# Peptides against a protein of PDB entry 5Z08, part 210

Target 1, 168 residues: chain A of PDB entry 5Z08
Amino acid sequence: RQKDEWAKKTSSLMKQLDWFIGEHLGAMLAAEELGGPVVGELMEIDPDDLSAGFNAHGKLKKATSQPDLDRRQRRIDDIWGPQDEQGQAHKRKRGADEALAASAEMRDLIEQLMNKLVEAGGDNSATYVEIPRESAAARFLVRSKVAMFHPNDARRLRLVDFGRDLDD
Target 2, 222 residues: chain B of PDB entry 5Z08
Amino acid sequence: GLPRLIDAIEEASKIPAKRRQTPIKPTIEKLTTHLYTHGASPDSLLRLADLLTLRNHLDQASLAAITRNLYPSSTVSDEVVLRFIGALGHGQLKPTLALQALFLRWLVMVYHLLENPGVLGQVYGVLFDLLDTAAIRPQLCHLLALVTRRKHVRPFRIQAILTLSRQTGGDPNLTGLLRVFKNYYPEIIVGDATKGRASAFKHPDPQWRQHLDEIQQRRSEA

## One batch from the design tools (peptide; made by RFdiffusion4, then SolubleMPNN)

Design b2_p21_6_s3 (from b2_p21_6, 12 letters changed)
Fold by OpenDDE base, seed 1:
Structure b2_p21_6_s3 (fold): chain B 168 residues (1-168), chain C 222 residues (1-222), chain A 21 residues (1-21)
Amino acid sequence: as target 1 above (168 residues)
Amino acid sequence: as target 2 above (222 residues)
Amino acid sequence: SKEAKKLKELEEIYQRLRNAT
C-alpha cells in the first residue's frame, strides 16, 4: 500500500518535472544556448510573495514562515555571476531543435545524476557524471543548486545530496 | 535588394490602393520571395514591423503574407518586439485581431532569437490583460507560457485566469497557462470542470521552424 | 526506503528548478 502510494507520487512528480523541463525550461535553455539571457537572471522575486503561497482559488495564504525558501532565492541570485565572454562561440546551432535538445539533455542529465547517486551507496567519489560539454542545462543545474561540479574537473557533475545539506 | 523593396512598399503604403499608379502586389511578391530566401536583417525587421503595425493603406492579405515570411536572418531587437506588442488589443488604429494573432504566433516562433527575451517579461501585464480577447487568446497563452516566470505568478492573475477559464467553459489554452502557473504554485487547483485537455503549446509551424533554421545557418557560415 | 529517498530527491530537484526560473 505505502509503496504503491510512493510509486504513484513519484510518477506524478516525474510527469510534472517532464512537462516543466520539456515545455517550459527547454525554451529558456535554448534561448541561453543561442546567446539570450541566462535562465533565471530576470528573477527578482519578492520573497514575501513566495512565502505566502496560494490557495486553490488563487488567494494568498497566510505566510508560513519558511525562511529557507528566501535564503535559497538570494543564494541563487548571487550565483548568477557576469556572463563570461568565452561562452559565445558555441552559440550557433540555433534551431528550435535546441529547445528539444536542451530539454532532452536536461532530462538525461537529471536521470544520470539520480542514478549515480543511488548507485554510489554513499561514496561521493562515485556520484559524478561525466558531461561532454558545459551546456546551458549543466550550468542551470549548478545555478539552481541541484548539482555541483567537481572542484578540479568541470566535466564532472554530481547531484547535491539534499539529505546532508539539511542536517548541516 | 531588400531595402529598395521596403522603400517601394513604404511609399505605396502612404497611398490608397485606388490611387496607386503601379500595382503593389508584384513588389509584395518580390519582398516575400526575398524574405523567404534570405530572411530580414535587424534593420529591415524594424522597417517591416512599422509597415505591419502602423496604420497604412496596405491590404490585409499583403500584411499577412509579409508576416508569414518574416524570417529573421539574425536576432530580433527589443524595438521590433515592442512594435508588435504595441499593436495588440482593441482600437481603430490597431491592426486587425487576425493580424495580431499572426504577430503573436511570430513572436512564439522567433522567441529564441530575441536579443532580450526579458523585454516580454517587462510587458507581461499588457499581454496578460488581453487574455479576454478570444481571437488572440490561443497565441497569447502560448507566448505567456514561454514568458511566465515566478515573479509573474501573482494571486490576482491566478484568480483572473481561473475566473476567465470558468467563463469560457475551460478554454484549453487557459488550462495550459494555469498548468504553467501550477508548476510555480502546486496548490493551484485546475478545477475538474476544465475536463478539457490542456494545450501542450507545441511549435505552431514545424516547416516554418525548419526554414528559419536554414536561414539562420547560412548566416553563421557567412 | 530507496523509493522514499528517490521521491525526496525529485521533490527537491523540482523545487530548486522552479525556484531558479
Scores: peptide ipSAE 0.488, ipTM 0.742, DockQ to the pose 0.288; fails the geometry check
Fold by OpenDDE base, seed 2:
Structure b2_p21_6_s3 (fold): chain B 168 residues (1-168), chain C 222 residues (1-222), chain A 21 residues (1-21)
Amino acid sequence: as target 1 above (168 residues)
Amino acid sequence: as target 2 above (222 residues)
Amino acid sequence: SKEAKKLKELEEIYQRLRNAT
């Protein structure tokens, strides 16, 4: 009984989330991928603050004094650098349905992140998902404090464990 | 080039059709063909926005034809957006409601090309207050669905859309917009009386989108 | 339960996405 109620609630919420991603957020993410405005960019987030990353609780770490400028530049270059020819070819194919593609990517990322969190059984090292590219979706998940990059590898994302934050 | 075609149309727009020495239709056809093939630069978009939004002697068919072929080759500036927004509503100096609906449809279709989509958020109130205008409501709801952020979803607007939804017998576009609001405020009861299928706000013209993408891609390769 | 945790995570994800938009 209780499991069935949880399953129903989860299904209902998933439908709401799918709609939110597909019909509302997807267009925004597509705009970002096309060089439009950054979704949820609080104009006040200093890029420096983003580089500091978030703590385990999704709070912005105070910029410690040594910005690894090289890592930051690499991240910027990875974000804004010429996508490899394969990435461009994928962009060309996506042009017709960038909103759908962005929505699908966001949904897939969320699903993978959730699955890894559940599978890891509390081992944070096992919670990372490898992302093929830094996408608007991936960046938005980080900005929204849903996900965190690995401190040493911007190709690895993990879901913020919200369950721990409620018990602390 | 496009600027010369715009010049000719601007001059013709100042003169009543009966007093024109030359038919404007061939020039409009050249313009629309050019727009279809190459799109419009930001500067040309602004000039065309003025032609479309300001009262002149151009016929409605010509204005509609220009609007249907108004492919941006680049980005869309805030100024262009504001011309179209300023043309909305009732008044003797305003474009026809049919043309306003085309403008709103255009804004939906080029939303991803806006230099600053935030500009639409700044004029959100102006757009929202036009929801009672049935002729533009479908496209207006679609645009608002894209533009709506948490800051726009206020109690008075929630109540306004609920009231208007009741008054219209559950317009599916209003129900669609209310669903967007419900994402921010889950407690919003989209009453059973809105038995109407909520609009999914799908892209209004897939062929237009595809052609826009082709125009945009050619710019990135140049 | 795993399902309860999944639901809580999903709720929080959805809330955070909405808060960021």
Scores: peptide ipSAE 0.494, ipTM 0.737, DockQ to the pose 0.290
Fold by OpenDDE base, seed 3:
Formats: structure tokens, sequence, C-alpha cells
Structure b2_p21_6_s3 (fold): chain B 168 residues (1-168), chain C 222 residues (1-222), chain A 21 residues (1-21)
């Protein structure tokens, strides 16, 4: 009985999450990949609070200065600025294909991150997922405090351990 | 070029059709062909937005044809967005509701090309207050589904959608928008009035999207 | 329970994604 109730709740939540990722978040992520706004930055969160980044415990670090403005500006410049000759014209994937691709990537990343956390049995070193690129999906998972990059390797992503933050 | 075509149409738009020395239809056809082939630059897009949104002597068929071919070759400025938003609603000086529905559809289709998508969030209240206008509601709900953030989901707006959903017999677009709200507030009870199939807010024109992508790609290679 | 833990994790993920949008 309890197992069936948990399965039903999990299935219901998965349907809600899949819709949220596919139909709502996917369009936002596609816009970000196409050079639109960064997902989550349109929140009236004090830009200073977001720029500070989050510590390993998901707490806002104190806003240190200028470098994140430069990353936004660089990304805007990379997307809208004159492409210098040698920059690989990353074929802007078709916007629809990008929304679908971003949604699929987000869903796949969440699944991989959860699977790795379960498989690792408490070994934090084994919880990392290898990502092929820093996608809008991967960056959003970090901004949302769902995931964190490896401190020395931006190609490695792990799920934030939510269990520790609730017991402290 | 496109600027000269716009000049000719702007001048013709000041004159009633019966008083024009030359028919405007051939110039409109040249414009729409050019837009289909090359898209509109930001400057041209602003001029075309004024032609589409301001009261003039252009016929509805011509305005609709321009809107259906309004492919941005680049980005869409806040000023262009605000022209279209300002044209929404009821009024003697405003475009027809049919044309307003085309504008909202256009905004949905070019949402990813906005220089500042936050501009739509700033006018969220204006858009939301138009949900009672049945003729534009489908496209308006779709646009709001894209624009909605947590800050917009307020108790009074939740109640307004629920009330309007009951009054309309469960409009699937309102149910779709309420589903977006429910993502932010899971406690929202989508009552029996929403037994209707929710709109999934799919892209309104896949062929238009494909053609837009081709125009956008050509600019990135230039 | 493994299932209860998975559900809790999904709830938290979903909440965080929603909070960031």
Amino acid sequence: as target 1 above (168 residues)
Amino acid sequence: as target 2 above (222 residues)
Amino acid sequence: SKEAKKLKELEEIYQRLRNAT
C-alpha cells in the first residue's frame, strides 16, 4: 500500500516536472542558447546576490565585484557581437529543435544526476556526471542550486545533497 | 531596397485608397516578398511596426500580409515590442482584434529574438488585463505562458483566471495558463471547471519557424 | 525507503527549478 502510494505520487510529480521542463522551462532555455536572457536572472533577485555565486552549501557568497558582468557581456557579445572570423560558427540549432533539445538535455541531466547520487552510496567523488558542454541546461541546474560543478572541472556536474541541508 | 519600399508604403498610408494615384498592392507584394527572402533589419522592423500599429489608410489584408511576413533578420528591440503591446485592446485608434491576434502570435514566434524579454514582464499586467477579450485570448495566453515568472503569479491573478475560466466554460487556453501558474503554486486547485483539455501552447507555425531560422542563420554567416 | 528518498529528491529538484524561474 505505502509503496503504491509513493509510486503514484512519484509518477504524478514526474508528469508535472516533465511538463515544466518541456513546455515552460524549455522555451526559456532555448531563448538563452539563442542569445536571449539567462533563465532565472529575470527574477528581481538583486543582481548582486546572484553574482555572488553560491558556496558549497548553496548559500549566497558575498558579492565580490565585476567578473560576472563580464561573463554576461561576453556571452551577449559572443551571441550578438561581431563574431571575429575564427570563432566556430556554432550552427545555431533551429529554435524549435533547441527548445526540444534543451528540454531533453535538462531531463537527461536530472536523471543522470539522480542515478549517480543513488549509485555512489555516499561517495561524493562518484556522484559526478560528465557533461559534453556547458549548456544552458547545465548552467541553470547550477543557478537553481540543483547541481554544482566540480571545483576543478567544469565538465563534471553533481547533484546537491538536499538531505544534509535539511538536518542541519 | 527595403527602405524605399517602406517609404512608398508610408506615403501611400497617409492617403485614402480612392485618392491614391497608383495602386499600393504591387508595392505591398514587393515588400512581403523582400521580407520573406531577407527579413527586416531592426530599423526596418520599427518602421513596419509603426505602419502596422498606427491608424492609417492601409487595408486590413495588406496589414495582415505584412505581419505574416514580418521575419526579423536580427533582434527585436524593446521599442518594437512596445509598439505591438500598445496596439492591444479596444479603441477606435487601435488595430482590429484580428490584427492584434496576429501581433500576439508574432510576439510568441519571435520571443527568443527579443533584445530584452524582460520588457514583456514589465507589461505583464497590461497583457493579463486583456484576457477577457475572447478574440485575442488564445495567443495572449500563449504569450503569457512564456512570459510568466513567479513574481507575476499573485493571488488576485490566480482568482481572476479561475473566475474567467468558469465564465468561459473552461477555455483550454486559460486552463493552460493556470497550469503554468500551478507550476509556481502547486496548491492551486484546478477545479471542475478546468475538466477541459489544457492547451499545450505548441509553436503556432512550424513552417514560419523554419523559415525564420533560415533567415537568422544567413545573418550569422554574413 | 529508497522510493521515499527518490520522491523527496524529486520534490526538492522541482521546487528549486520553480524557485529559479
Scores: peptide ipSAE 0.493, ipTM 0.734, DockQ to the pose 0.295
Fold by OpenDDE base, seed 4:
Structure b2_p21_6_s3 (fold): chain B 168 residues (1-168), chain C 222 residues (1-222), chain A 21 residues (1-21)
Amino acid sequence: as target 1 above (168 residues)
Amino acid sequence: as target 2 above (222 residues)
Amino acid sequence: SKEAKKLKELEEIYQRLRNAT
């Protein structure tokens, strides 16, 4: 009984999430990829808060030392910086399929991140997914505090473990 | 070039069709062919938006043909967007509802090319208040589905959609928009009045989209 | 259970995506 309720709820949620990603978020991500506004760019995110980074649970850390600020600033600039015209031009080539591609990429990333978290059995080192590129989808997952980059490798992404914050 | 074609059409638009010395149709065909091949620059796009939205002596078929070929070669400015939004609704000086539906469809199809998509969020209330206009409702709901953010989902708008859905017998576009609202607020009960199939808000014209991409790509190579 | 954890993660993902838009 309980298992069946969980399965039904999971299926319902997945359908809602798939629609949200495919039909609503995909267009926003495509706009970002085409040089439009950054999705979920809360003007209110203090650059200092982003510079502080996130802990293993996706909570803001206190800003560490200056050298980390430069690397973080570069990441912030990479995440939030104006897309250069060349980057925009290359992204415009994907115009029609970009919304579909962005939606598919977001869905695939979420699935991979979820699978790695489940497979790792609590080993944080095994939870990382290698991303082929820093996409609007990947950046949005980080901005939304769903995922985080590896501290030393921005090509490695992991899901934030939402369960650990409840047990501590 | 495109500017000269626009000049000729602007001049012709000031004169009633019966008083024109030369038929405008060949010039419109040249314009639409040029737009189909090369798209419109931001400056040309603004001039064309004025021709489409301001009252003039151009026939509805010509205006529709221009709108169907209104491929941006680059971005779409806030000014262009606001011209089309300003042309919406009822009034003797406004374009026909059929043409307004084409404008809304165009805005949906070029949404990813807007310089500032946030401009549509700023006029969200104006768009939302037009939902009672049946002739533009399908495209309007689609545009609102793209534009809607959490800040727009308010109790009074939820209630307005629910009321209008009941009055229309469950318009699938309204049900689709309500589903977008429900994504932000899961507690929204899509009641029995919305038993209709929700619109999926698919791209209105895949061929137009593909052709737009080809135009956008050519500019990146130049 | 593994299924309960998956559902909880999905709920949180969906909530965070919605909060960011």
Scores: peptide ipSAE 0.497, ipTM 0.747, DockQ to the pose 0.290

Design b2_p21_6_s4 (from b2_p21_6, 13 letters changed)
Fold by OpenDDE base, seed 1:
Structure b2_p21_6_s4 (fold): chain B 168 residues (1-168), chain C 222 residues (1-222), chain A 21 residues (1-21)
Amino acid sequence: as target 1 above (168 residues)
Amino acid sequence: as target 2 above (222 residues)
Amino acid sequence: SKWAKKLKELEEIYQRLLNAT
């Protein structure tokens, strides 16, 4: 019973994540790879509106003062890293192919990052995935605080240990 | 070249079909063939956007043929986007709803080529307010699904889409858009009336995409 | 459970990706 519920929840989440990566995020990442705006820069989020949540009828819930929302807003502001000029030179690959490629890369990176975390057995040094290039997908994972680069090697990416960040 | 073809069509567009000295159809065919082979530059796109969106004497079949072959060879400027957005909705001076649906489909297919995708986010309200127009709703929901960010998911818009979804008997495109909203706000209950299969918002034309990619690739090699 | 941990990690990934868009 519990295993089946977890399987259902996991499957549902994976479907949502697949849609988000493939149909929503992929287009944004493709725009970034083509020299468009960096994903997340367009997010003028009014923090006050994020706090209120919505009821089943789309009415604003009273902002319950849960501090977790303030951490979310600061994270969006942190995504505004300086425009590294160097990204312009990569050949304008086929934009629709780039959306598909960016989506595929994002899925593959997430899968590899998750697998390495499981395989490492708690050894942080073994959790790094080697990336062939700095892509919009890789940069976005770092900006979103899902992943982090190795401090001495930008070709090595690891998943952020959310278990530690939640206990701190 | 393409500019000369556009010049000829612009001049012909000022004159009723019955008063033209020469048939425009052969020039339209040359234009569409050129667009299919080489695409349109940013400057040519702007001129073509004006031809497509402004009231003139071009026939609907010609306008549709141009729109179906409107391959950008480069990027799509904010000005081009705004011409198409300004052409949406009801009015005697606006293009037909069928042509508006083609414009929205085009914007979906070229979304990754926009110089500034944020321009669509700035006009989000204008797009959202057109969701009651059934003829353009499928393509409009698809475009909104791409454009939607957390800042756009507001209580009044959640309520509006829920209400419209109930009124339409659970339009799958509205259900698809509501799923996008629910990703940002999981507490949104997609009511039982939305038992309809949500649209997956897949690319409208894979062949068009492939051909666009070929045109875009040729430019990167030049 | 291993599955609960994986789901929690996926949920956090998804939320962080959403918060960045």
Scores: peptide ipSAE 0.493, ipTM 0.793, DockQ to the pose 0.293
Fold by OpenDDE base, seed 2:
Structure b2_p21_6_s4 (fold): chain B 168 residues (1-168), chain C 222 residues (1-222), chain A 21 residues (1-21)
Amino acid sequence: as target 1 above (168 residues)
Amino acid sequence: as target 2 above (222 residues)
Amino acid sequence: SKWAKKLKELEEIYQRLLNAT
């Protein structure tokens, strides 16, 4: 009985999340990838504040030391730099529907982040997912406080540990 | 080029069909063919939006044909969006409700190309107040489903949709929009009267999407 | 259970995504 209720709740939530990502968020992310506005009201977040990253609780860290900002910014710029020919070829091979591509990327990222968290068994070092590119999806996950970049590697994302925030 | 075709149609639009020296249909066909092949630049989109939304002597079939081929080659400006939004509703100077439905469908299909999707959020109230207009409701609900943010989900709008859903016997599009609202406010009870299958708000025209994507890709390679 | 944790995580993800939109 409890397992069945759990399965039903999970299925319902997944359907809602899939619709939200596919039909609602995907279009917004596509607009961002095409040079439209950043998804969410977080247009107020200074890029410098984003570069400071979030704490383990998904709260924006105050930019304390300028040097780490510059290194992160350079790495962000390196990630934002010319996508390797493989990244462009993947962009070209990603069928013409940027909204579908963005939605798929978001789903895949969430799935990978969740899987890594489960596999890590509490080891935070093992929870990181490598992202091939900085995408609107990846950025949105960070802005929404769902994910965090590795402090030293903006190509690595991990899920925010919500379990600690719910028990506090 | 496209600008010259638009010029010819603009001039013809000022003259009643019975008083035109030349038939406009061949020029409309050239325009629609050009739009299908190359799309419309932002400047051309604005001019075409004026032709589509302002009262003129163009026939409804021509206006519909232009709208069906209104592929953006680039982005869609706020000004273009606002022209189409301004054309919505009832009035002797407004386009037909059938044409308004095509405009709303177009806005749905090009939503990802808007320079500022937030512009639709700014006019959310105007769009929402048109939900009682049955002829445009399907496309309007779809557009609102895309545009809706937490800030738009207000108690009075929740109640308005619930009331209208009851009055319409559970319009699937209203139920679909209410589902979007429920995402932001899970406590919204979609009453038994909304037992109808909610609209999934799927893309209205996959072929149109595919062709738009081909036009957009050619721009990114240039 | 591992599954209950996963559901809570999904719920939180969903809420955070919604709150950002």
Scores: peptide ipSAE 0.497, ipTM 0.790, DockQ to the pose 0.279
Fold by OpenDDE base, seed 5:
Structure b2_p21_6_s4 (fold): chain B 168 residues (1-168), chain C 222 residues (1-222), chain A 21 residues (1-21)
Amino acid sequence: as target 1 above (168 residues)
Amino acid sequence: as target 2 above (222 residues)
Amino acid sequence: SKWAKKLKELEEIYQRLLNAT
């Protein structure tokens, strides 16, 4: 009975997490990899800015303060501006599969991090996963306080031990 | 090229079909073939968004065909997004609800290509207030499921979706959106009336996605 | 149980991911 309840709860959570990573978070991570906003740092636009509605041409009646347009354009130019041939080639190769790739990387990283924590048997030195690159997925795991980089090696990632926070 | 095809369609869109010297269908077919093969640049997307959202003399079948082939070759600007959002709802100057549903479906399928996904978060209230429009509700719920953040999940919106869910007999798309809300606020009681199967909000067209990915990859190699 | 620990870890991961969005 208890085992079946745990299995059902785990399966339900896995389905929720899979959708969240694949459809909701994956799209955000893909946008970040494409040079969009950093996940979780989306600037709150004041709902009062929408109260102006749309004009007959579908444009927001926002009093666009000039400075915010220039900052956005500058960020777009910094993201999409002529980077040197080598930097462009690396951005170019990733573009199409980035949403699927980001979702897959996130799933794989979570799985590896959990497996290493179980295998280490309490040895913190053995809990690190080697990551091939600093991805939006890896950065998000750290920013969300799910994982931590090794203090001396940003290619090594470990799961945060949540057990200490539950017993204290 | 694509700009010349758009020019021809823009000029034809100003004239009623019965008064056109030449049939527009062959030009629409050339446009849709070009879009399918190469996609649309940001500039071309803006022009096409105007053709799709502004009242003109193009037939609904042509507008639907353009929308179904509206593959971005690059990113999607805030301006393009706002043209499609501004075209939503009821009004004599607005596109048909069937075409609006295609626009929302398109926004779902290109969401990962938005220059600023936050733009949809800004218009969240406008989108949410359209949930009573049954014809666009399936795609609207899917888009809202992608756009929803903790800041959008407010008590009044929770109550609004619960009320609308009861009024619709438990629309699976509303139940799906409520599940997204429940992820942020686990205390939300999905009442007995929502015993219906929640929508899973899967990608609406896997073949379209694959073809988009191919177009995006070619641009990255060029 | 090994299963209970895994579920708790997954729940915490999920909540932290949600809190960051």
Scores: peptide ipSAE 0.507, ipTM 0.798, DockQ to the pose 0.309
Fold by OpenDDE base, seed 4:
Structure b2_p21_6_s4 (fold): chain B 168 residues (1-168), chain C 222 residues (1-222), chain A 21 residues (1-21)
Amino acid sequence: as target 1 above (168 residues)
Amino acid sequence: as target 2 above (222 residues)
Amino acid sequence: SKWAKKLKELEEIYQRLLNAT
C-alpha cells in the first residue's frame, strides 16, 4: 500500500517535472542558449520602463540594454568564470530544436546527478558527473541550487545534498 | 534585395487594389520566396511588422502569406514584438482576428529568438485580458504558457481562468494554461468543469521550425 | 527507503527549478 502510494506520487511528480522541463523550461533555456536572457534573471522591465520607453512615435527608446546585457554577461562570467574560447566554439544548436535539446540535456543531467548520488553511497567524491560542456541547463541547475560544481573543476557537477540541509 | 521588395510593397499598400497600376501578387510572391530562402533581418522584420499590423490596402491572403514566411534570420527585437502585441484585440484599426491568431502563433514559434522574452512578461496582463476572444485563445494560451512566471500567477487570474473555463465548457487551452499555473501553485483545484483534456502546447508547426533552424544555421556559417 | 529518498530528491529538485523561474 505505502509503496504503491509512493509509486503513484513519484509517477505524478515525474510527469509534472517532464512537462515543466519539456514544455515550459526548455523554451527558456533555448532562449538563453541563443543569447537571450538568463533563466531566472528575467529583469523585470518595470512596466513603467516600458511605458517610459515608448517615445512619442510609439518606438521603444532603445534602452541601452548594453549595460544590462553586460551586467548579465558579467554575472554569467562571474558565476562561471571566463567561458573558455573552446566552449564558445561549440556551435550552439540554433533554432527551435534547441528547446528540445535543452530539455533533453536537463533531463539527462538530472538523471545522472541523481544516479551518481545513489551510487556513491555517501562518498561525496563519487557523486560528481562530468559535463561535456557548459550549457544553459547546467548553469540553471547551479543557479537554482539543484547542483554545484566541484570547487576545483567546473566540468564536474554534483547534486546538492538536500538531506543535509534539512537535518541541520 | 529584400529592402527593395519591401519598398515596393509599402508603396503598393498605400493604394487600393483596384487603383494599382501593377498587380502586387508577383511582388508578394518574390518577397515570400526571399523570406523563405534567407529570412528577415531585424530591420526588415520591423518594416514587415508595420506592414502586417498597420491598417493598409494589402489583402488578407497577402498578409497571411507574409506572416507564414516571416522567418527571422537573427533575433527578434522588443520593438517587433510590441508591434504584434499592439495589434491584438478588438478594434476597427486592428488586424483581423484570423491574422492576430497567426501573429500569436508566430510569436510562439520565434519565442526562443526574442532578444528579451521578458518583454512579453511585462505585457502579460494585456495578453491575459484577451482570453475571452475565442478566435485567438488557442495561440494566446500557448504564448501565455511560455511567458507565465510565478509573479503572473495571482488569485484574480486563477479565478478568471476558472470562470472562463466554466463558461466555455472546459476549453482545453484554458485547462492547459491552468496546468501551468498549477505548477507554481499545486493547491489550485481544477474543478469538475475543467475535466477536459488539457492542451500539451506542442510546437504548432514542426516543418516551420526545421526551416527556421536552417535559416538560423546559415547565418552562423556566414 | 530508497524510493522515499528518490521522491524527496525529485520533489526538492522540482521546487527549486520552479522557484528559479
Scores: peptide ipSAE 0.496, ipTM 0.787, DockQ to the pose 0.303

